# Designs tried in a protein design run: peptides against a protein of PDB entry 4XPM. Part 23

Target 1, 160 residues: chain A of PDB entry 4XPM
Amino acid sequence: VMLHSKNVKGFLENTLKPYDLHSVDFKTSSLQSSMIITATNGGILSYATSNNDVPKNSINEINSVNNLKMMSLLIKDKWSEDENDTEEQHSNSCYPVEIDSFKTKIYTYEMEDLHTCVAQIPNSDLLLLFIAEGSFPYGLLVIKIERAMRELTDLFGYKL
Target 2, 67 residues: chain B of PDB entry 4XPM
Amino acid sequence: DIKGTIAFDTHGNVIESTGVGSQRIEDIGDLSKVTLDAEGFAQVQGDSLLVHLYKRNDITLAVYTSA

## One batch from the design tools (peptide; aimed at target 1 S23, target 2 I15)

Design b2_p15_7_s4 (made by RFdiffusion4, then SolubleMPNN; from b2_p15_7, 7 letters changed)
Fold by OpenDDE base, seed 4:
Structure b2_p15_7_s4 (fold): chain B 160 residues (1-160), chain C 67 residues (1-67), chain A 15 residues (1-15)
Amino acid sequence: as target 1 above (160 residues)
Amino acid sequence: as target 2 above (67 residues)
Amino acid sequence: KKELEELYDKLLADI
């Protein structure tokens, strides 16, 4: 499936959907947020958040967006540090993966009580970022983001 | 007869947990070290529960039963 | 056992 840039917002919204593992009666919550950010500055290019019935243009919405900006910047900074730290790349929080012959890494980060994972879209200046509740297991979160990246082939090699 | 489950990856991170498995996440450390047979199976006695292990690829499934 | 393997397959299918 090919995904064009104009459909990225909708794609991110779809990634919010929870897992429902019927075989073992396990279900996750929805992702809190899903974002594509720049690897250089952590700027948000596109994002989706779970519905919280916050009115548009409200103070609460502004605060939530600002919080996302803050988190994205913090995660980008941590990611940047780890990309320059060979020891961190060998921790259990780093998953080297290969997608269609392109290599990238998935990192998991604990952000207060939230579980996050971030991955560079292969050969690009973009990062895909998932933010979930602490109840969302990291192993499944990693699988989720890997599967998502496989749908973003049009963004592979994207340079700012 | 299943009391719970844990599925985990090669990094020891949880993929899913249910029932008593949710209370035994710390077992992953030991379970990951268990030698599986040629077909990918093993059984481990833990506390009062029997743990049935199966791994084919990168995911290990642990099923907790009374026997 | 086969039942465990079947559960595994179902789990993988769900993921």
Scores: peptide ipSAE 0.797, ipTM 0.955, DockQ to the pose 0.918
OpenDDE base, seeds 1, 2, 3, 5: peptide ipSAE 0.797, 0.797, 0.797, 0.797; ipTM 0.955, 0.955, 0.954, 0.955

Design b2_p15_8 (made by RFdiffusion4)
Pose (drawn by RFdiffusion4):
Structure b2_p15_8 (pose): chain A 143 residues (1-50, 63-86, 92-160), chain B 67 residues (1-67), chain P 15 residues (1-15)
Amino acid sequence: VMLHSKNVKGFLENTLKPYDLHSVDFKTSSLQSSMIITATNGGILSYATSNSVNNLKMMSLLIKDKWSEDENDTNSCYPVEIDSFKTKIYTYEMEDLHTCVAQIPNSDLLLLFIAEGSFPYGLLVIKIERAMRELTDLFGYKL
Amino acid sequence: as target 2 above (67 residues)
Amino acid sequence: LKEELKELHDEIMNF
């Protein structure tokens, strides 16, 4: 099994969109970046930006390790269930940036959102949890 | 009138804020400790501003008005 | 007031 590069890229581009509420006068900026990376090496499989390529590689590996350390050391952590599949959503403050990371269930891949410091964490968590519901094709993807 | 809002989750993380809500994010620590009535409502205040609380689906809404 | 607040909550959560 392999990834359909163009469609995953299109998916990540779609995850970039900001929230724009009218019930209250609230709107976020769009995500800084959205990436799918390996849980193993932290290598980037696909990404979308709304800063630079060099900067994404560094952040990705860093969050991969932070996630890896938290995932087996016996911040916020949100246990989630999607169609009986379990994963965990972590938030990491990356300098002035807000990030969320979660392993795509039973897969060797992580989904990573990078947003500005003004993007509320609780909202970032909801965005990534719903986005993961659209990634059932990638559950169990093994390297 | 409504002077501001804050919505926050069970971890105390913010989902959205407006008005004085964005200036009073620190209120969440106290607000999250408020025990709501049987229907999920409460009223509390730190100062001249009245905070109306409603919680459902693990999301608490706080709206700020005058007392 | 309680009905208005609940409605506002549902409208905010309708995103």

Design b2_p15_8_s1 (made by RFdiffusion4, then SolubleMPNN; from b2_p15_8, 6 letters changed)
Fold by OpenDDE base, seed 2:
Structure b2_p15_8_s1 (fold): chain B 160 residues (1-160), chain C 67 residues (1-67), chain A 15 residues (1-15)
Amino acid sequence: as target 1 above (160 residues)
Amino acid sequence: as target 2 above (67 residues)
Amino acid sequence: MKEELAQLHDDILSF
C-alpha cells in the first residue's frame, strides 16, 4: 500500500495519541506535534498538532506554524551536527536502531521545556520528529518513534 | 501491595513511572547497577520500600512494595 | 511476584 500525502497526515495524527497503561495508573499527554521533515533543510513535508482549536488563517495559527518551522530547523541542524559527531552518537541521547536491515539513529533533544525525538527514516532524506511536553518520558518517546518508524516502510529509501 | 513503579531503558531514561516511583527517579542510577539472576529478577531493600526488579529486552521494571 | 512482574513488564510494552 502506497503512503499518500493524506495517509501520511493521518498517520502522524495517530502518533499524537497518548500512551495509556491500564494495568497501572500511568497515562501520558498527547504529543504536541508529529512531523516529517527534510533532512537537508528541515522543511516540513507533513505535520500534525494536538492543538487544532486555533481558527484557520488566524494570526495564532500562523504563529504556531512558524514556531513549528523554527523548531524543525533547529532540530534538523542539531541532528546534522550530531551525525557528524562521534561523541554525540555515543551519548545517552542517541539510540542506534535497526529496522529491516536498515540502520538509523534516534536522538532525543530537550528544547526549552519540551521533550523532542528525531530519527532519520532509513535510507531516506526524511526525518521523523516528535515533540512532547516535558512530562513525557524520553524512554517512552524513543520507543514510540521507533515503532512509528517501523510503519513507514513506504518512505524507506525516499530521496528528494 | 504495589506502591509504585519505574520502567527505564538501558540509557537510564524513564519509560514510565507511577506512585512512589515517580518520586524515586533518582534510584535509576543505582537500580541499573543491580545484578540480576538468571531469570532477570532481583530485589533491593530501600529505605522503607522493597524494590523488585525485572529486566527483559533491555527494559528494566522496578516495582516498589512495602515488603 | 515474579509472574506479576513479568506480566506487568509485558503490559507496559504492549502499546
Scores: peptide ipSAE 0.690, ipTM 0.948, DockQ to the pose 0.861
OpenDDE base, seeds 1, 3, 4, 5: peptide ipSAE 0.692, 0.694, 0.691, 0.689; ipTM 0.948, 0.948, 0.948, 0.948; seeds 1, 3, 4 fail the geometry check

Design b2_p15_8_s2 (made by RFdiffusion4, then SolubleMPNN; from b2_p15_8, 6 letters changed)
Fold by OpenDDE base, seed 4:
Structure b2_p15_8_s2 (fold): chain B 160 residues (1-160), chain C 67 residues (1-67), chain A 15 residues (1-15)
Amino acid sequence: as target 1 above (160 residues)
Amino acid sequence: as target 2 above (67 residues)
Amino acid sequence: MKAELAELHDKILSF
C-alpha cells in the first residue's frame, strides 16, 4: 500500500512508543522525535514528537519546530561529512546494514544531551532520524531504526 | 538467582540493562573480549558475581548471578 | 542455565 503523507506521519508517531518488555525489568522513554528529512538540505518532510503539550500555532510551537529544523540540519551535515569519510564509516558510530538487498548505513550521534540515530532510506534522497533522551541506549536505538526502515519500502528509491 | 543483565551489540553499545547490570555498563569492554564456546556461551567470574555470556546474531547477553 | 540464557535472549529482542 502506498504511503501517503498522512500515513507517514502516523507511522512516525508509532515509532515514538517506548520499548516496554513486561517480562523483564526494562523500559525506555518515548522517543523525543521521529522524522523524515531530505539528505540534501535537511528539510523536514514529515515528523512526530512526543512533546505535544504546546498549543497549536503558538510561539512555543514555532520554537519547537525551529528546534527540530536546527537539529535536522546539524545531523544532516554530520551525516554528509561521514558519508564522505572512510574512517568515520568504520567507527563504532556507523552500522552498515542491508535491507532487501539494499545497502545503507545507520549512524549514531550525540547531540548535546540527546541520543540520535540517522539512516538513509535505501536508494533515496531521504533520511530517517530518531531523537531520544540520553537514557535511551544506542544499541537499542539502532535496532529500532533498522526495523522501522524495513517498514518504509514504499520510500525506497524516492528521489526529490 | 539473576541479579541483573546487560545486552550489547558488536559495537559495544548497550541494548538493554537490568538490575546490577545497569550499574556495570563499563564491564562491556572486558566482556566483549571473552572467548565464547562453539554454542556461543561463556562464564566469567567477576568480583562477587558470576557473569554468564550468550551471543547470538551479533547480540551478546550478559547475566549476572551469585553463582 | 544455557537454555535460560537463550530464552532470555529471545525475550529481550522481542520488540
Scores: peptide ipSAE 0.662, ipTM 0.945, DockQ to the pose 0.866
OpenDDE base, seeds 1, 2, 3, 5: peptide ipSAE 0.662, 0.664, 0.659, 0.662; ipTM 0.945, 0.945, 0.945, 0.945; seeds 2, 5 fail the geometry check

Design b2_p15_8_s3 (made by RFdiffusion4, then SolubleMPNN; from b2_p15_8, 6 letters changed)
Fold by OpenDDE base, seed 5:
Structure b2_p15_8_s3 (fold): chain B 160 residues (1-160), chain C 67 residues (1-67), chain A 15 residues (1-15)
Amino acid sequence: as target 1 above (160 residues)
Amino acid sequence: as target 2 above (67 residues)
Amino acid sequence: MKEELAELHEKILSF
């Protein structure tokens, strides 16, 4: 199935859903945000947020969007630095993964009190970015983003 | 009776925690060093609780019980 | 207990 802009938005919205292990008393919060951004500039191509009850065009919405833009840029910058740093690529914050013979890396970054996770969509100029509350376990966040990337094969190799 | 659980990855990062496990995140450091048997199991006595370990596919599950 | 562990582990992996 071809991914279109609207489909990507819907996909990201679905990634916001919390993890719920019914057999045990474990359930996470929803992701705060899920985004696809450019690896070059950190520009947001598509995003979803769990705080959709904010009125559109309100000051609060503007502030929240601006915050996402800022975080995207900061995370992109950190990612870029790490991609050019062998030591950082071997740190505990980096998870090398392989999806359908494509190699990529998942990075975890603490952003203030938020837990973030970013990964380059294989062979592309795009990054997938998850932002969660500090209570969201990093190990689970990594698994979540890996699973999500496996569903974005249409974006593999996407170049700007 | 399970008192709690912790699941963690090879980086020592938490995947899930429940019950008393949520209060024992600091145990991961020691639990990650435990030698597992050929089937991926181990048991470790921790304080008043017994910790049952099982590792498969690079994910370790720790289950806390009273006995 | 071992079987229970394996079963619970499988549920976690099924996320």
Scores: peptide ipSAE 0.647, ipTM 0.944, DockQ to the pose 0.814
OpenDDE base, seeds 1, 2, 3, 4: peptide ipSAE 0.645, 0.644, 0.647, 0.647; ipTM 0.944, 0.944, 0.944, 0.944; seeds 1, 2, 3, 4 fail the geometry check

Design b2_p15_8_s4 (made by RFdiffusion4, then SolubleMPNN; from b2_p15_8, 7 letters changed)
Fold by OpenDDE base, seed 3:
Structure b2_p15_8_s4 (fold): chain B 160 residues (1-160), chain C 67 residues (1-67), chain A 15 residues (1-15)
Amino acid sequence: as target 1 above (160 residues)
Amino acid sequence: as target 2 above (67 residues)
Amino acid sequence: MKAELAQLHDDILSF
């Protein structure tokens, strides 16, 4: 099934769901946001947020979107720098992964008090970006984004 | 009985933690160096707790028990 | 205990 824009939005919303392990007393918060952005300029192509209590078209909603735009740009810039830095690619915050013979990297970034994770969708001009609270473990965040990326094969090779 | 757990990846980043494990994240450094048997198991005696280790698919689980 | 560990490991990654 082809992944359309509406499907992408729903997909991102699904990634927001918290992890709840029933066998042990472990449960996370929902992701704050999940986004697909351009690797070229950090522009947001699609996004989902866990805070949907803000009235639509309100000034608060506009401000929240602007904050997402700012964060996406900052993370894109950091990602771009790291992609041109051999040392950063070998740091403990970089996870080289291979999905269906396509190679990509997952980066974890501390952004203020938030835990973020970003990865280039294989062979594409797109980045997948997760933003979570500081209590969200990085190891779990990496697993989430890797598994999510495996479901975005329709976007592999997407060029702007 | 289980007093707590820690699961962590090959980078030493936490995947999950519960109970006393949540207060012993610093143990990951030492636990990651423990030699496992052919089945991926090990036991490490630490202070008053016994740590049971199991690693598979690059994810290590540490379970803390009193014995 | 080994069987319990293995099962718990699988449970953690069941999402």
Scores: peptide ipSAE 0.696, ipTM 0.948, DockQ to the pose 0.857
OpenDDE base, seeds 1, 2, 4, 5: peptide ipSAE 0.695, 0.695, 0.694, 0.696; ipTM 0.948, 0.948, 0.948, 0.948

## One batch from the design tools (peptide; aimed at target 2 Q43 I59)

Design b2_p16_1 (made by RFdiffusion4)
Pose (drawn by RFdiffusion4):
Structure b2_p16_1 (pose): chain A 143 residues (1-50, 63-86, 92-160), chain B 67 residues (1-67), chain P 16 residues (1-16)
Amino acid sequence: VMLHSKNVKGFLENTLKPYDLHSVDFKTSSLQSSMIITATNGGILSYATSNSVNNLKMMSLLIKDKWSEDENDTNSCYPVEIDSFKTKIYTYEMEDLHTCVAQIPNSDLLLLFIAEGSFPYGLLVIKIERAMRELTDLFGYKL
Amino acid sequence: as target 2 above (67 residues)
Amino acid sequence: MDEFIKEMLDAIEDKY
């Protein structure tokens, strides 16, 4: 099994969109970046930006390790269930940036959202949880 | 009139904020400790501003008005 | 999310 590069890229581009509410006068900026990376090496499989390529590689590996350390050390952590599949969503403050990361269930892949510091964490967590519901094709993806 | 709002989750993280809500994010620590009535409502205040609380689906909405 | 927040605002208006 392999990834359909163009469609995953398109998916990540779609995850970039900001929230724009009218019930209250609230709107976020769009995500800074959205990435799928390996849980193993932190390597980037696909990404979308709304800063530079060099900067994403560093952040990705860093969040991979932070996630890896938290995932087996016996911040916020949200246990989630999707169609009886379990994963966990972590928030990490990366300098002035807000980030969310979660392992795609039973997969060797992580989904990573990078937003500005003004993007509320609780909202970032909801965005990534719903986005993961669209990634059933990637559940169980093994390297 | 509504002076502001804050919505926050069970971890106390913000989902959205407007008005004086964005200036009072620190209120969440106290607000999250408020025990709501049987229907999910409460009213509390730190100062001249009245905070109306309603919680459903693990999301608390606080709206700020005058007392 | 917009609709959900609107419903919570309506519930608060009806209550208070």

Design b2_p16_1_s1 (made by RFdiffusion4, then SolubleMPNN; from b2_p16_1, 6 letters changed)
Fold by OpenDDE base, seed 1:
Structure b2_p16_1_s1 (fold): chain B 160 residues (1-160), chain C 67 residues (1-67), chain A 16 residues (1-16)
Amino acid sequence: as target 1 above (160 residues)
Amino acid sequence: as target 2 above (67 residues)
Amino acid sequence: LDEFIKEMLEAIKERF
């Protein structure tokens, strides 16, 4: 089974939704961006952004896309370095997880004033990347991306 | 009677914070070291507040109340 | 997650 591009885009758009914990009256902002990128070169295969107020094909849209490309590349590079660094894999910024018998790692990275997290889709050449405001707590961001990956089983084992 | 809450994971990262808990994120360092009982509970006297702790499934919830 | 937090909160209320 293969996910169609339209289905992936819709999935990413859905991940933008904020967390609303009514039990303790805690609510987050929406994610700034959600992306699936290649682990090889950081190329964006699909993305969603909460800044939908920008006119299509406008200079502002182009700038926003370019910014996403830059961030994805930077995060991919950092991820690649950490995957080759045993010490970084044992830091509090790395969460080893197991999803449906597949092992992967979730990394949290601060990008300027933004909170980001990235994880390799199990046994694939793809990374799932969330970008949030600095007010979005890392612990919750990790939970969010883990649960999101559990819904991407069709991409498990995907090779470029 | 609840003045605030902090939920955090095993890495010491915040999951949520409310009320006075949002202003006391630095407490996580000490709270994470508190020895819990067999059921996962503990009570710690803070500055002027009482902190009620409960850990389950790698999540710790701290509830701040009046002492 | 919200339901889980709710359960934890209730557990604390019952314990203390």
Scores: peptide ipSAE 0.788, ipTM 0.954, DockQ to the pose 0.929
OpenDDE base, seeds 2, 3, 4, 5: peptide ipSAE 0.788, 0.788, 0.788, 0.788; ipTM 0.954, 0.954, 0.954, 0.954

Design b2_p16_1_s2 (made by RFdiffusion4, then SolubleMPNN; from b2_p16_1, 7 letters changed)
Fold by OpenDDE base, seed 2:
Structure b2_p16_1_s2 (fold): chain B 160 residues (1-160), chain C 67 residues (1-67), chain A 16 residues (1-16)
Amino acid sequence: as target 1 above (160 residues)
Amino acid sequence: as target 2 above (67 residues)
Amino acid sequence: LDEFIKEGLEAIKKRF
């Protein structure tokens, strides 16, 4: 099964769902946003947001989208910087992972009151980006994004 | 009886927290340094609560109990 | 993850 644009959007929307454990009484909030962006320019290729209360074509929607664009750019820049910094790659904010023999890294970034994590889709020019509330644990974000990436094998090796 | 839990990874980041564990995230720093036995268990007295540790597959589970 | 937590709880219960 190949991932098309509409499928990617749906995939990202699914990632927004809260993580609900049953062994213990623990449930997260929904992700604020989930995006696939370009590693080169931080351009948003696809995104999903839990803020669906904003009327379309409204000023608020424009502001919301612009905010996402800004965050994506900032995170891309931070990611790019860290990818060129050996020390940052060995910090506790970096999780080296291997998916089907492909190596990548998951980075956690605090953006104001938000918890974010970003990872390069293996061997691709694309980044997967999760934005969550500050109450969303970083460790769980890492697990969540890793598992999400495992479902994006069609994008492995994607080059712009 | 369990008063709370914390699960955290090898980076010291929280995976989940419940009950009193949610109020003791700061304990992770110390808990991560606890030497576990060969089976991955440890027990630590923290304040008035007892903390039971179990680590497997790079995830540590801390369970807070009264005894 | 949920399975791990479950197993951990049981393991701790048995251990202590």
Scores: peptide ipSAE 0.754, ipTM 0.950, DockQ to the pose 0.903
OpenDDE base, seeds 1, 3, 4, 5: peptide ipSAE 0.753, 0.752, 0.752, 0.751; ipTM 0.950, 0.950, 0.950, 0.950

Design b2_p16_1_s3 (made by RFdiffusion4, then SolubleMPNN; from b2_p16_1, 8 letters changed)
Fold by OpenDDE base, seed 2:
Structure b2_p16_1_s3 (fold): chain B 160 residues (1-160), chain C 67 residues (1-67), chain A 16 residues (1-16)
Amino acid sequence: as target 1 above (160 residues)
Amino acid sequence: as target 2 above (67 residues)
Amino acid sequence: LDKFIKEGLEAIKKRF
């Protein structure tokens, strides 16, 4: 099964869902945003947001989208910087992971009051980006994004 | 009886927290340094609560109890 | 993860 644009959008929307544990009384908030962006320019290829209360074509929507664009660019820049910094790659903010023999890294970044994590889709020019509220634990974000990436095998090796 | 829990990874980042554990995230620093036995268990007295530790597959679960 | 938590709780219960 190949991932098309609409499928990717739906996939990202699904990632927004809160994480609900049942063994203990723990449930997160929904992710604020989930995006696939280019590693080169931070351009948004696809995104989903939990803020669905904004009327379409409204100034508020424009501001919301612009905010996402800004965040994606900032995070891309930070990611790029870290990918070229050996020390940052060995910090507690970096999680080296291996998915089906493909190596990648998950980075956690605090953006103002938000918790974010980003990871390069293995061997691709694409980044998967999660943005959550500050109440969303980083450790869980990492687990969440890793598992999400495992579902994006069709994008492995994607080059622009 | 369980008063709360904290699960955290090897980076010291929280995975989940419940009950009193949610108010004791700062304990992770010390808990992560606790030497576990061969089976991955440890017990630590913290304040008035007892903390039971279990680590497996790079995840540590801390369970807070009164005894 | 939930499975881990569940197993951990049970393991701790048995251990202590």
Scores: peptide ipSAE 0.749, ipTM 0.951, DockQ to the pose 0.901
OpenDDE base, seeds 1, 3, 4, 5: peptide ipSAE 0.748, 0.747, 0.748, 0.748; ipTM 0.951, 0.950, 0.951, 0.951

Design b2_p16_1_s4 (made by RFdiffusion4, then SolubleMPNN; from b2_p16_1, 5 letters changed)
Fold by OpenDDE base, seed 2:
Structure b2_p16_1_s4 (fold): chain B 160 residues (1-160), chain C 67 residues (1-67), chain A 16 residues (1-16)
Amino acid sequence: as target 1 above (160 residues)
Amino acid sequence: as target 2 above (67 residues)
Amino acid sequence: LDEFIKEMLDAIKERF
């Protein structure tokens, strides 16, 4: 069963939830944003944000959406470059992973004061993108996106 | 008595940090180079604290204690 | 993940 738009939105909203590691009394903030974007042009297909207090159709909402669009495009560009750069793929900012025999890569990118993580949904034209505060550690962010990716098997192989 | 923790991955990126560990993120560079025993454990003396290391499934946990 | 970290922590406590 393929994920419908509403299901994807709900999925992304769930990814916003913070990690709470009770064993060591460590807790993160919520993700700022979670998105599925196209690998071709960085277009946002679906997104969720923790900043839902902004009135709809307000200038602030428009600005926030525009910011997401800018970030998605920028990250897509970085990702595209890195996917064509063997050296970057062997940096500490790149995590090759295999999910159900599908190979993909997770990249971490610093964007101003934000920590971001992006991964191509295996064999697809889609990218999953997490945007977090700078306090969100990259190692945990990578784990988070990998586990989230494992829940998106319906999108594996999705082509535009 | 645990004074803090750091968990980090094989890339040296932090997974979590607590207590004094949060102030010693720079230790990861050295801790990642520590030779672990056959079971994945090691103990290192660092800055008056003992660091207890355990690596499993590409995750290293460092526990800082006074003794 | 939390459970895994807990197991690691317990292992350390047992070892040292």
Scores: peptide ipSAE 0.791, ipTM 0.955, DockQ to the pose 0.902
OpenDDE base, seeds 1, 3, 4, 5: peptide ipSAE 0.791, 0.791, 0.791, 0.791; ipTM 0.955, 0.954, 0.954, 0.955

Design b2_p16_2 (made by RFdiffusion4)
Pose (drawn by RFdiffusion4):
Structure b2_p16_2 (pose): chain A 143 residues (1-50, 63-86, 92-160), chain B 67 residues (1-67), chain P 16 residues (1-16)
Amino acid sequence: VMLHSKNVKGFLENTLKPYDLHSVDFKTSSLQSSMIITATNGGILSYATSNSVNNLKMMSLLIKDKWSEDENDTNSCYPVEIDSFKTKIYTYEMEDLHTCVAQIPNSDLLLLFIAEGSFPYGLLVIKIERAMRELTDLFGYKL
Amino acid sequence: as target 2 above (67 residues)
Amino acid sequence: SLDDFIQEMLDEIDEW
């Protein structure tokens, strides 16, 4: 199996949209970036930006390792279940940026959200959990 | 009138904040320790501002008004 | 939605 590059790219572009609430006077900026990366090498398979390409490669590998270290060392961690599939959502403070990362269930891929420091973590976690619910096609994707 | 709001999750992370809520994010540590009534309500205050709490679906809403 | 959810929580506080 292989990734449909254009559709995954379009998916990530859609995950960039900000929240804009009217019930309370609250709105976020859009995500700085949204990426799917390998859990193995931290290599980027696809990305979307609303900063530079060089900067994303560095951050991606860094979060891959931080996630890798936490995932097997016997911040916030949210156990999640999607259609009986399990994954974990981690938050990492990357300098002044807020990030969420989660392994796409049973896959060799990680989904990574990068937002400004003003983007609330709890909200970033909800955004990535719901976004993962749209990625059933990628569950079990093995390298 | 409503002076501000904060919504936060079970890990104590913020989902949203407005008004004085954004200036009082540090309140979450105390607010998250409040034990709610059987219906999920509580009222507490740190100062002249009254905090109304309601929790459902692992999300706590705090709204700030005067006492 | 998140907006609807927050509005419902505010309505519960007003009613209480």

Design b2_p16_2_s1 (made by RFdiffusion4, then SolubleMPNN; from b2_p16_2, 8 letters changed)
Fold by OpenDDE base, seed 1:
Structure b2_p16_2_s1 (fold): chain B 160 residues (1-160), chain C 67 residues (1-67), chain A 16 residues (1-16)
Amino acid sequence: as target 1 above (160 residues)
Amino acid sequence: as target 2 above (67 residues)
Amino acid sequence: SLDEFIKEGLEAIEKR
């Protein structure tokens, strides 16, 4: 069973929604971006962005996509380095998790003034990547991406 | 009377913050070192406020009150 | 859920 591209896109769009708690007066902003990228080259397979006011096929859209490509590549590179660095894997920026008997790691990365979170989809060549404003707490971002990965079982084991 | 809250994980990263808690993120370092009772509860005097701690499932909730 | 945890915590603290 494979998740169709349209379904993935819709899923990523849904992840953009702000996290709104009702037990306390706390609500985040929407994620700026949500992406599935390749772990090998950082290529974007699917993405969603909250900046939907940009006209299609405009230079601004192209620049936005290019910016996402740049960020995905940078984060992939950092992720790749950390996967080969024992110290980084034991830092407070790395969360080992287990989903359906599969082990993976969630990393948080500061990128300029943005808060990012990336995780390898279990047993796959794919990474799930969230990009949020600096006001988005890392602990919550980790929770968010973990829960999202649990809904991507169709991509578990996906190899390029 | 709750003045604010902080929820944080075992890595010391913020999950949520409200009220005065949003201004006391630096407290997490000390709060994470507090020994909780068997029920996952503790009370700590923090600055001018009382901090109530509750931890379960690797998440700690800190509630700031005047008393 | 996270919200449920916070509610649980608030309730527990209230009872103390």
Scores: peptide ipSAE 0.778, ipTM 0.953, DockQ to the pose 0.856
OpenDDE base, seeds 2, 3, 4, 5: peptide ipSAE 0.777, 0.776, 0.777, 0.777; ipTM 0.953, 0.952, 0.953, 0.953

